# Peptides against a protein of PDB entry 7BDX, part 274

Target 1, 212 residues: chain A of PDB entry 7BDX
Amino acid sequence: EMGAAACTLLWGVSSSEEVVKAILGGDKALKFFSITGQTMESFVKSLDGDVQELDSDESQFVFALAGIVTNVAAIACGREFLVNSSRVLLDTILQLLGDLKPGQCTKLKVLMLMSLYNVSINLKGLKYISESPGFIPLLWWLLSDPDAEVCLHVLRLVQSVVLEPEVFSKSASEFRSSLPLQRILAMSKSRNPRLQTAAQELLEDLRTLEHN

## One batch from the design tools (peptide; made by RFdiffusion4, then SolubleMPNN)

Design b2_p26_1_s3 (from b2_p26_1, 15 letters changed)
Fold by OpenDDE base, seed 1:
Structure b2_p26_1_s3 (fold): chain B 212 residues (1-212), chain C 212 residues (1-212), chain A 26 residues (1-26)
Amino acid sequence: as target 1 above (212 residues)
Amino acid sequence: as target 1 above (212 residues)
Amino acid sequence: SAALQKKNEEEIAENRKKVAEIGAEV
């Protein structure tokens, strides 16, 4: 309980860039982010058993951790910190996104995808994430989710790769061979206007790359 | 571990007034401070058993909680919040200061005394604390501590009462009858310059009140 | 590109809003 309450307050205040700078400027940041990955991993591993705990203090705790990571990744110094000093956490987030089933832990999956998207704004971060083993298969696995918000954040992450020629050139062959085109086309007809727009934009970006 | 790390970061960032305002402006603050008192009480009650845990994650957690309360009390809106909405926490801190033995948990005792001192800057806070049952006996109990920093913060809290005529008038009879004058005189000869000065100032303030 | 940077800034801002919304619901 108390840990979750403290972490939840830390999440709330981490919406401020100055608070993120204060967190990262302290000697305690490295320890915090190291334990964060382990805590998130432990939680996701526990989900295969009991359905009941999605509304638990533990769930709130892990949501707050993912929210903090997202808020840290939202600013330039936070992205630099994560990519330089917390790569294990990025690897953990990628792994956990693969371990979660479609429709499972939607809010957590959204927060983790948002954190990766924010990191992908840094070219070094985008390179690191996109060069991770199984990254392209992971995108397609996540795109099978029934949740429109999960799919939206996957499409944004795909777009971040497609819009960066240096990164896209390395994965272009695998990307073209495995692209779930029918799924993306279906999303371009979604009733969710944000998902519809993101899918349409990505389809336009892909068509532009085929003509070059 | 993770809870202590999160709480420790929250403590660090709560040194900013804007962070304290952000904490208090959220709906989660009341819950956090309610659980804070309970967590601190649980920890202090556990100390009567095993000597070994003073360097535990639990100790660090409770120190961080006390540090957060102190930082909240350091600003005007934080004092108002504590005195209006978290009186139970103030009562808990007063109780825990009584439950701790001389020389026990010095750092925690200092943080709690600092929080009460910060609250005492608000006249409403000073009234509330000084009208608490057993407040004057508690001051003398705490002044028996061998630690110079504990004694310093007790003397500051005593001075806050003495310098406020409206508050002092209500306790003047009990205060005069129970004053450990020899102990304060001994502190005015301390090798610790901060303790020496605080004891000397208090003795001068008391002499001034006897002549009026 | 300036267009990509602007898009990223807009998406960060939208993400910040969504993170805050999720944080209010949890």
Scores: peptide ipSAE 0.264, ipTM 0.867, DockQ to the pose 0.304
Fold by OpenDDE base, seed 2:
Structure b2_p26_1_s3 (fold): chain B 212 residues (1-212), chain C 212 residues (1-212), chain A 26 residues (1-26)
Amino acid sequence: as target 1 above (212 residues)
Amino acid sequence: as target 1 above (212 residues)
Amino acid sequence: SAALQKKNEEEIAENRKKVAEIGAEV
């Protein structure tokens, strides 16, 4: 309980860039983010089936941790910190996104995907996560999720890869061969306007790359 | 571990007034401070004798909590919040200061005394804590501590009571009858300059009140 | 009084420093 409450407050105040800088300027930051990964991993490993105790202290704690990581990744120095000094946490997030089934831990997936998207704004971050083993299969696994917000954030992460020629060129063959085009086309017809737009934009970006 | 790490980061960033305002502006603040009191109480109740595991995760957590309370009380809106909405936490701090023996948990005592001193800057806060049952005996109990920093913060809290006529008048009889004058006189001869000054100032304030 | 207010502000500043020092030791 107390840990979850403290972490939740820390999450709330981490919306400030100055607070993120203060967190990262301390000697305790590395320890905190290393334990963060372990805590998130422990939680996901403890999940039995599809039962999500969204209101459990443990769930709230892990959500707050994922929120903090997201807010850290939202600023340039935070992205630099994660990519340079907390790569194990990024690996953990990728692992956990793979271990979670479609429809399982939707809110946590959204936060984790948002954090990875924010990291992908840094070219070093985008390179690092896209070069992770099984990254492309992971994207398609996540895109099979029934949740529109999960799919939306996956599409944005895919777009970040597609829009960076230096990254996309390395995986272009695998990407083209495994692309769930019918799924993305279905999303471009979604009644969810955000999902529809993101899918449409990605389809346009992909067409541009096929003609060049 | 993770809770202590999160709480320690929250403590560090709570040195900012804007962060304190952000903490208090959330709907979760009341819950956090209620659990804070319970957590601190649980820790103090778990202490066996004089063994202080200062480096334990639990100790670090409780220190961070006490630090957060101190930083909250350092600003006007934080004092108002504590006095109006978190009185049980103030009661808990007073209780814990009574339950701890002289020389026991020195650093925690200092933080708790600093928080109460900061609260005493608010007249409502000073009234509230000084009207607590056993407050005057508690001050003298704490003044028996061998630690100069504990004694310093006790003397400052005593001075806050003495300098407020509306508060002091209610307890003046008990205060005068139980005043450990010889102990305060000994402190005025301390080699610790901060303790010496605080004791000397308090003795001057007391003399002024005897002549008026 | 203005003198009391100034003293309180100085003590708050010193307390903030001490809180930071304790936080560095823990």
Scores: peptide ipSAE 0.025, ipTM 0.827, DockQ to the pose 0.304
Fold by OpenDDE base, seed 5:
Structure b2_p26_1_s3 (fold): chain B 212 residues (1-212), chain C 212 residues (1-212), chain A 26 residues (1-26)
Amino acid sequence: as target 1 above (212 residues)
Amino acid sequence: as target 1 above (212 residues)
Amino acid sequence: SAALQKKNEEEIAENRKKVAEIGAEV
């Protein structure tokens, strides 16, 4: 209870860039982000057994942690910190996104995907996550999710890869061979306008890369 | 572990007035401060049995909580919040200061005394804590502490009472009859310059009140 | 590119709003 309440307050105040800088300027940031990954991993591992009620103190704690990571990754110094000093956390987020089933923990997936997207704005961050083992299969796994918001954030992450020639060139062969084109085409016809737009833009970006 | 880490970061960032305002502006503040008192009380009740190592995660958590309360009380809106919405927490801090033995949990006592001092800057806060049952005996109990920093913060709290005529007049008879004058005189000769100054100032303030 | 940078800033701003929205619901 108390931990979840404290972490929830920390999440709320971390919406400020100055608060993120203050978090990162302390010697305690490394410990916090190290334990964050472990806590998130412990929670996801516990889900396969007990239907942990979505409103549990543990769930609230993990949501707050994912929110904090997202807010940290939203600023340049936060992205640099995560990529330089918290790679294990990025690896954990990638792993947890793979371990969660389609339709499972949708809000947590969205927060984790938003954090990875924010990291991907840093070229070093994008290089790191895109070179992770099984990254491309993971994108397609996540794109199978029935939730439009999950799929939207996956498409944005895919677009971040496609728009960076240095990153895309390394994975272009695997990307082209495994691309779930029918799924993306279906999303380009979605009733969700954000998902529709993101899928259309990605299809245009992919067509541009086929002609070049 | 994770709760203590989160709370420690929240403590660090709560040194900013804008962060305190952000904490208080949310609907989650009431829950946080409600559980804070319970958590601190649980910790102090556990100390009489096990020599909880001073460096335990639980100790760090309680220190961070006391630090947050102190930082909240350091600004006007924070004092107003505590006095209006978290009186139970103030009552708990007063109780815990009474339950702790001389020389026990010195750092925690200092943080709790600092929080009460900060609350005492608000006349409504000073009225509230000074009208608490056993407040004057509690001050003398705390002034028996061997720690100079504990005694310093007690003297500051005593001075806050003495400098407010509306508050002092209500308790002046009990205060004069129970005043540990010999202890304060001994502190005015302390080798600790801060304690020495605070004791001298209080003795001057008391002399001024005897002549008026 | 400047266009990509602007898009990223807009998407960060949208993400910040969504993070705050999720945080208000939980």
Scores: peptide ipSAE 0.263, ipTM 0.867, DockQ to the pose 0.304
Fold by OpenDDE base, seed 4:
Structure b2_p26_1_s3 (fold): chain B 212 residues (1-212), chain C 212 residues (1-212), chain A 26 residues (1-26)
Amino acid sequence: as target 1 above (212 residues)
Amino acid sequence: as target 1 above (212 residues)
Amino acid sequence: SAALQKKNEEEIAENRKKVAEIGAEV
């Protein structure tokens, strides 16, 4: 209980860039983000395929951790910190996104995907996550989720890859051969305007890359 | 471990007034400070008179909680929040200061005394804590501590009472009859300059009140 | 590109809002 409450307050205040800078300027940031990955991993492993009890203190704690990571990744120095000093946390987030079933822990998936998207704004971060083992299959696995928010943040992450020639060129063959085009086309017809827009933009970006 | 790390980061960022305002502006503050008191109480009760293992995660957690309370009490809206909405936490801090033996949990005592001192800057806070059962005996109990920092913060809290005529007049008879004058006089000769100054100032304030 | 940077800033801002919304719901 108390840990979840403290972490939830830390999440709330981490929406401030100045708070993120203060977190990262301290000597405790490395330890915190190291344990963060371990804690998130332990939680996901403890689910044993069960439906998440969303209202548990443990769930609340892990949501707060994922929220903090997302807020850290939202600023330049936070991305730099994560990509330089917390690569294990990024690897853990990628692993957990693979371990979770479609429809499982949807809110956690959204937060983790948002964190990876924010990291992808850093070219070094985008390189790091895109060079992770099975990254392209992971994107398509995540895009199989029934949740529109999960799919939205996957499409944004896919777009980050597609818009960076240095990253996309390395995996272009695998990417094109495995692309779930029909699913993306279906999302471009979604009633969810954000999902619709993200799918349309990605399809436009992909068309531009076919003609070049 | 993770809870202690999160709480310790929250402590660090709570040094900012804007962070304290953000904590208190959220819907989660009441629950957090309620559980804070319970957590601190549980920790002190678990000591069973033993010497604190200062290096435990639990100790670190409780130190961070006491630090957060201190930082909240350092600002006007934080004092107002504590005195209006978290009286049980103030009562818990007073209780824990009584339960701890001289030399036991010195760092925690200092943080708790600092929080009470900060609360005492609010006249409503000073009234509330000074009207607590056994407050005057508690001050003298705390002043029996061998630690100069404990004694310093006790003297500051005593001074807050002495400098407020409305508070001091209610307890002046008990205060004068139980005053550990010889101990305060000894502290005015301390090699610790902060303790020396605080004891001298208090003795001057007390002399001023005898002549009026 | 300046256009990509602007898009990223807009998406970060939307993400910040969504993170706060999730934090209020949980």
Scores: peptide ipSAE 0.267, ipTM 0.868, DockQ to the pose 0.305

Design b2_p26_2_s2 (from b2_p26_2, 12 letters changed)
Fold by OpenDDE base, seed 2:
Structure b2_p26_2_s2 (fold): chain B 212 residues (1-212), chain C 212 residues (1-212), chain A 26 residues (1-26)
Amino acid sequence: as target 1 above (212 residues)
Amino acid sequence: as target 1 above (212 residues)
Amino acid sequence: SLEEKIKKIIEENRKLTEEIGVESLL
């Protein structure tokens, strides 16, 4: 209870750029983000099958941790910190996204995907995550999720790769050969307007790359 | 570990007025400060005798909680919040200060006394804490502590009462009859310059009140 | 622009925080 409450407050205040700078300016930031990854990993490993204890103190604590990482990654100095000093945390997030089943821990997946998208705004961050082993297969695995919000954040991350020629060129062959085009086309016809728009934009970006 | 790390970061950033406003502007502040008091009480009740596990994760967590309360009370809106919406937490801090033995949990006592001193800057806060049952005996109990920093913060809290005529007049008879004058005089001769100064100032304030 | 993307991200994070916060035990 108290740990989840403290972490939830820290998450809330981390929406401020000045708070992110204060967190990262301290000597405790490295240790905090190191044990954050371990805590998230322990939680995911403890999940028995399809059971979502989303209303537990443990779930709320892990959601708050993922929220803090997302808010840190939303700020330029936070992205630089994660890419320079907390790469293991990024590797952990990628691993956990692969280990979770489709439809499992939807809110946590959304938070983790948002954090990766925020990191992808930094070219150094985008390079790091896109060069991670199994990154492209992971995107397609996540795009198979039944949840529209998970799929939305996957499409946004895919778009970040597609829009960066230096990154896209390194993986373009694998990307083109494995692209779940029918799945993206189905999403472009979704009743969810956000998912529909994101799928349409990605399809337009892909068409532009095929014609160039 | 992770809870103590999160709470320690929250403590660090709570030194900012804007962060205190953000914490208190959320709907979670009431619950957070409610369970803060319970957590601090549980910790103090678990202390076996004179054992100070000051380097434990639990001790660090409770110190961070007391630090957050102190930083909240340092800000005008934080004082108003504590006095209006978290009186039970103030009652808990007063209780815990009474339950701890002389020399026991020195750093925690200092943090709690600093929080009460900060609350005492608000006249409504000073009225509330000074009208608490056993407040004057508690001050003298705490002033018997062998630690110079504990005694310093007690003297500052006593000075806050002495300098407010509306508060002092209500308890002046009890205060004058029970005042450990010899102890304060001994502190005015301390080798600790901060304690020496605080004791001298209080003795001057007391002399002024006797001559008026 | 990059600035517009960052502003949008911050706003999305805020909304998600509020949504999860309302559903939380806290």
Scores: peptide ipSAE 0.033, ipTM 0.793, DockQ to the pose 0.142; fails the geometry check
Fold by OpenDDE base, seed 5:
Structure b2_p26_2_s2 (fold): chain B 212 residues (1-212), chain C 212 residues (1-212), chain A 26 residues (1-26)
Amino acid sequence: as target 1 above (212 residues)
Amino acid sequence: as target 1 above (212 residues)
Amino acid sequence: SLEEKIKKIIEENRKLTEEIGVESLL
């Protein structure tokens, strides 16, 4: 209980750049993010196949941790810290996104995907995550999720890859051969306007790449 | 472990006024400080009579909680919040200071005393804590501590009472009759310069009150 | 611009924090 409350408050205040800088400027940041990854992994491993999001202190705690990572990655120095000093956490997030079934732990997936998207704003971060083993298959696995918000954040992450020629060129063959085009086309017809727009923009970006 | 790490980071960033305002501006502040008091009380109740400060995650967690309270009380709006909305926490801190034996949990006592001192900067806070049952006996109990830092912070709290005529007048008879003058005189000869100075200043303040 | 992207992300994170509305189930 008290741990979840403290993490929740830390999450709330981590929306400030000054707070992120204060977190990272402390000698505790490395250890905190190491234990964060372990805690998130332990939570996901404790889930039964049929367990959705738990209305529990443990779930709240893990959501707050993922939220803190997301807020840290929103700041330039936070992205640099994660990509240089906390790569194991990024690897853990990628792993956990693969371990979770479609429709399982939707809010946690959204937070983790947002953190990866924030990391992808930095070319070094985008290179690191896109060069992760199984990254392209993972994107398509996640895009099979029934949740529109999960799919939205996956499409945004795909767009980050597509918009960077240096990154896209390395994976272009695998990307083109495995692209779930029918799924993206279906999303471009979604009633969810955010998902619809993101799918349309990605389709336009992909068409632009085919013409060049 | 992770709870202690999160609380420790929250403690570190709570040194900023903006962070304290953000904590208090959230809908979670009341609950957080309620659970804080309960957690601190549970920790103290779990201590054996011979147990000193534990080098444990639980001890670290409780220290961080006490540190957060101290930092909140350092800010004007934080004092107002504690005295108006979290009086149970102040009562808990006063109780726990009485329940701990001399020489037991020194760092925790220092943090709790610092929080009470910070609250005492506000006249409303000083009135509240000084009107607590057994407050004057508690001060003398705490002043028997073998630790110089505990004694220093007790002397500072005593000075806050002495410097406020409205508060001191209510307790002046009890205060004068129970004053451990020999103990304070011994502290005025301490090798610890901070303790020595605080004891000397208090003796001067007391002498000034006898001449008026 | 990168600055505009960052501003959008900070705002999205704020909204998500509010929407997830980490109700203190505590």
Scores: peptide ipSAE 0.038, ipTM 0.787, DockQ to the pose 0.126; fails the geometry check
Fold by OpenDDE base, seed 3:
Structure b2_p26_2_s2 (fold): chain B 212 residues (1-212), chain C 212 residues (1-212), chain A 26 residues (1-26)
Amino acid sequence: as target 1 above (212 residues)
Amino acid sequence: as target 1 above (212 residues)
Amino acid sequence: SLEEKIKKIIEENRKLTEEIGVESLL
């Protein structure tokens, strides 16, 4: 309980850029983000066996950890820190997004996808995550989720790849061959306006790339 | 481990006034400080049995919690919050300071005494803690500690009482009858310059009160 | 701008924090 409460407060205050700078300026940042990855991994591995109640203190703790990573990645110096000094954490997030089944831990998936999207704002971060093994299949696996927020954040991450020619060119063949176009088209007709817009924008960006 | 790391980061960033305001502005502040008191109490109670290594993750966690309380109490709105909405936590800190033996958990005692001193900057806070049952005996119990930093922070808290006539008048008879004058005089000759100064200042303040 | 994107992301994170926090037992 107390750990989850403390992490939740740290998550809340990490929305400030000055707090992110303070976290990263300390000698404890590296250890904290290393243990963060391990803790998230342990939690996801524990889900295969027991029906961990999604509303447990443990899930809230992991949500707060993922939220802290997301808020750190929202800041330029935070992205630089993650990409330079916490690559294992990014690899862990990518792995855990692959390990989770469609509909499993949707809130955690959203937070982790938000963190990856935030990292993708930096070209170095985008290169790093897009060069991860199985990255393109992972995007399609995640896009198979029935949850609209998961799919929204996947589409945003896909868009970050598509809009960066240096990144997209490396995966363009795999991307074109495996693109779940019918699924994206279905999302462009969603009743969820955010999902609808994101799918429409991505389809427009993809069409622009086909004509070039 | 992860809880202690998160709490330690929260402690570090809570040195900022803006972070304290952000912590207190949330709906989770009351619960956090309630659990903080319970966690600190549980830790101190566990020390009676097992030689908990002072350098354990658990002790670091409790240090971070006490540090957060101290940093919150350093800010005017934080003192107001503690005195109005977290009195149980202040009572817990006073209790735990009484339960700990001389030389036991000196670092934790220092942090807890710093929090009480910070609360004592507010007249409402000073009134509240000084009206606690056994407060004067507690000060002398704490002043029996062999640790110079513990004694320093006790002397500072005693000085806050002595310098406030409205508070001191209520306990003046008990204070005069039980004052460990020889101990304070010994501290005024300490090789520790901070302890020496604090003891000298307190002796001067006490002499001024005897002539009035 | 990048700054506007960052501000939007921070605001989205805040909203998600509040949403998850309301559903939390904490």
Scores: peptide ipSAE 0.035, ipTM 0.792, DockQ to the pose 0.127; fails the geometry check
Fold by OpenDDE base, seed 4:
Structure b2_p26_2_s2 (fold): chain B 212 residues (1-212), chain C 212 residues (1-212), chain A 26 residues (1-26)
Amino acid sequence: as target 1 above (212 residues)
Amino acid sequence: as target 1 above (212 residues)
Amino acid sequence: SLEEKIKKIIEENRKLTEEIGVESLL
């Protein structure tokens, strides 16, 4: 209870750039984000057995942690910090996104994907994430999720890769050979307007790359 | 571990007025401060049996909570909130200060006393605290602490009472009859310059009141 | 601009916080 409440408040206030700077300016940032990754990993590992109620204090705590990471990554100095000093956390997020089944922990997936997208605004972050082992298969795995928000955030992350020539050129062959085009086309017809738009934009970006 | 780390970061960033406003502007503030009191109470109750290591995660968590309360009380809107909406927390802090033995949980006592002092900046807060059952005996109990910082913050809280005629007039008889004058005089000779100064100032304030 | 993108991200994060119902879990 109390830990979840405190962490949730920290999440809420971390929406401020000045708060993110304050978090990172402290001597505790490194340790905090290390333990964050471990805590998220422990939570996801615990899901393989018991239907942990998504509304548990533990779930709320982990959601708040993922939210903090997302908010930190929204800020330039936060991205710098994560990419330079918290790579293990990024690795953990990538791993956990792979470990979670389609439809499992949807909200956590969304937060983690948002954090990765935010990190991807930094070219160094985008490089780091995209060069991670199994990154492209992971994107397609995540795109199999029945949840429209999960899929939306996957498409946004894919778009970040596609729009960066330096990154895309390295993975273009694997990307083209494995692209779930039919899935993306289906999403471009989604009733969810955000998902529909994101899929359409990505399809346009991909078409532009085929003509070059 | 993680809860203590998160709460410690929340404590750190709560030193900002804008963060305090953000904490209080959320719908979670009431519940958070209610659980804060309960958590602090549970911690203090657990001390009566086992030498809980002062450096435990649990101790760190509770210290961070007390620190958050202190930082909230440092801000005008935070004082308003505590005095109007979190009186149970103030009652809890007063109780816990009574339950803790001299020399026990010194850092927690300091934080709790600082929070009460900050609340005492609000006349309504000072009234509420000073009208609490056993408040004057509690001050003298706390002034028996061997720790100079505890004693310093007690003296500051006593000074807040003495400097407010509306509050002091209600308790003046009890105050005068029970005042540990010899203890305060001893503190005015302390090698700790902060304690020495606070005791001297209080003695001057008390002398001024005797001449009126 | 990058600033506009960041503002959009912050706003999206806020909305997500509301949608996740973190408020309802406390």
Scores: peptide ipSAE 0.035, ipTM 0.791, DockQ to the pose 0.125; fails the geometry check

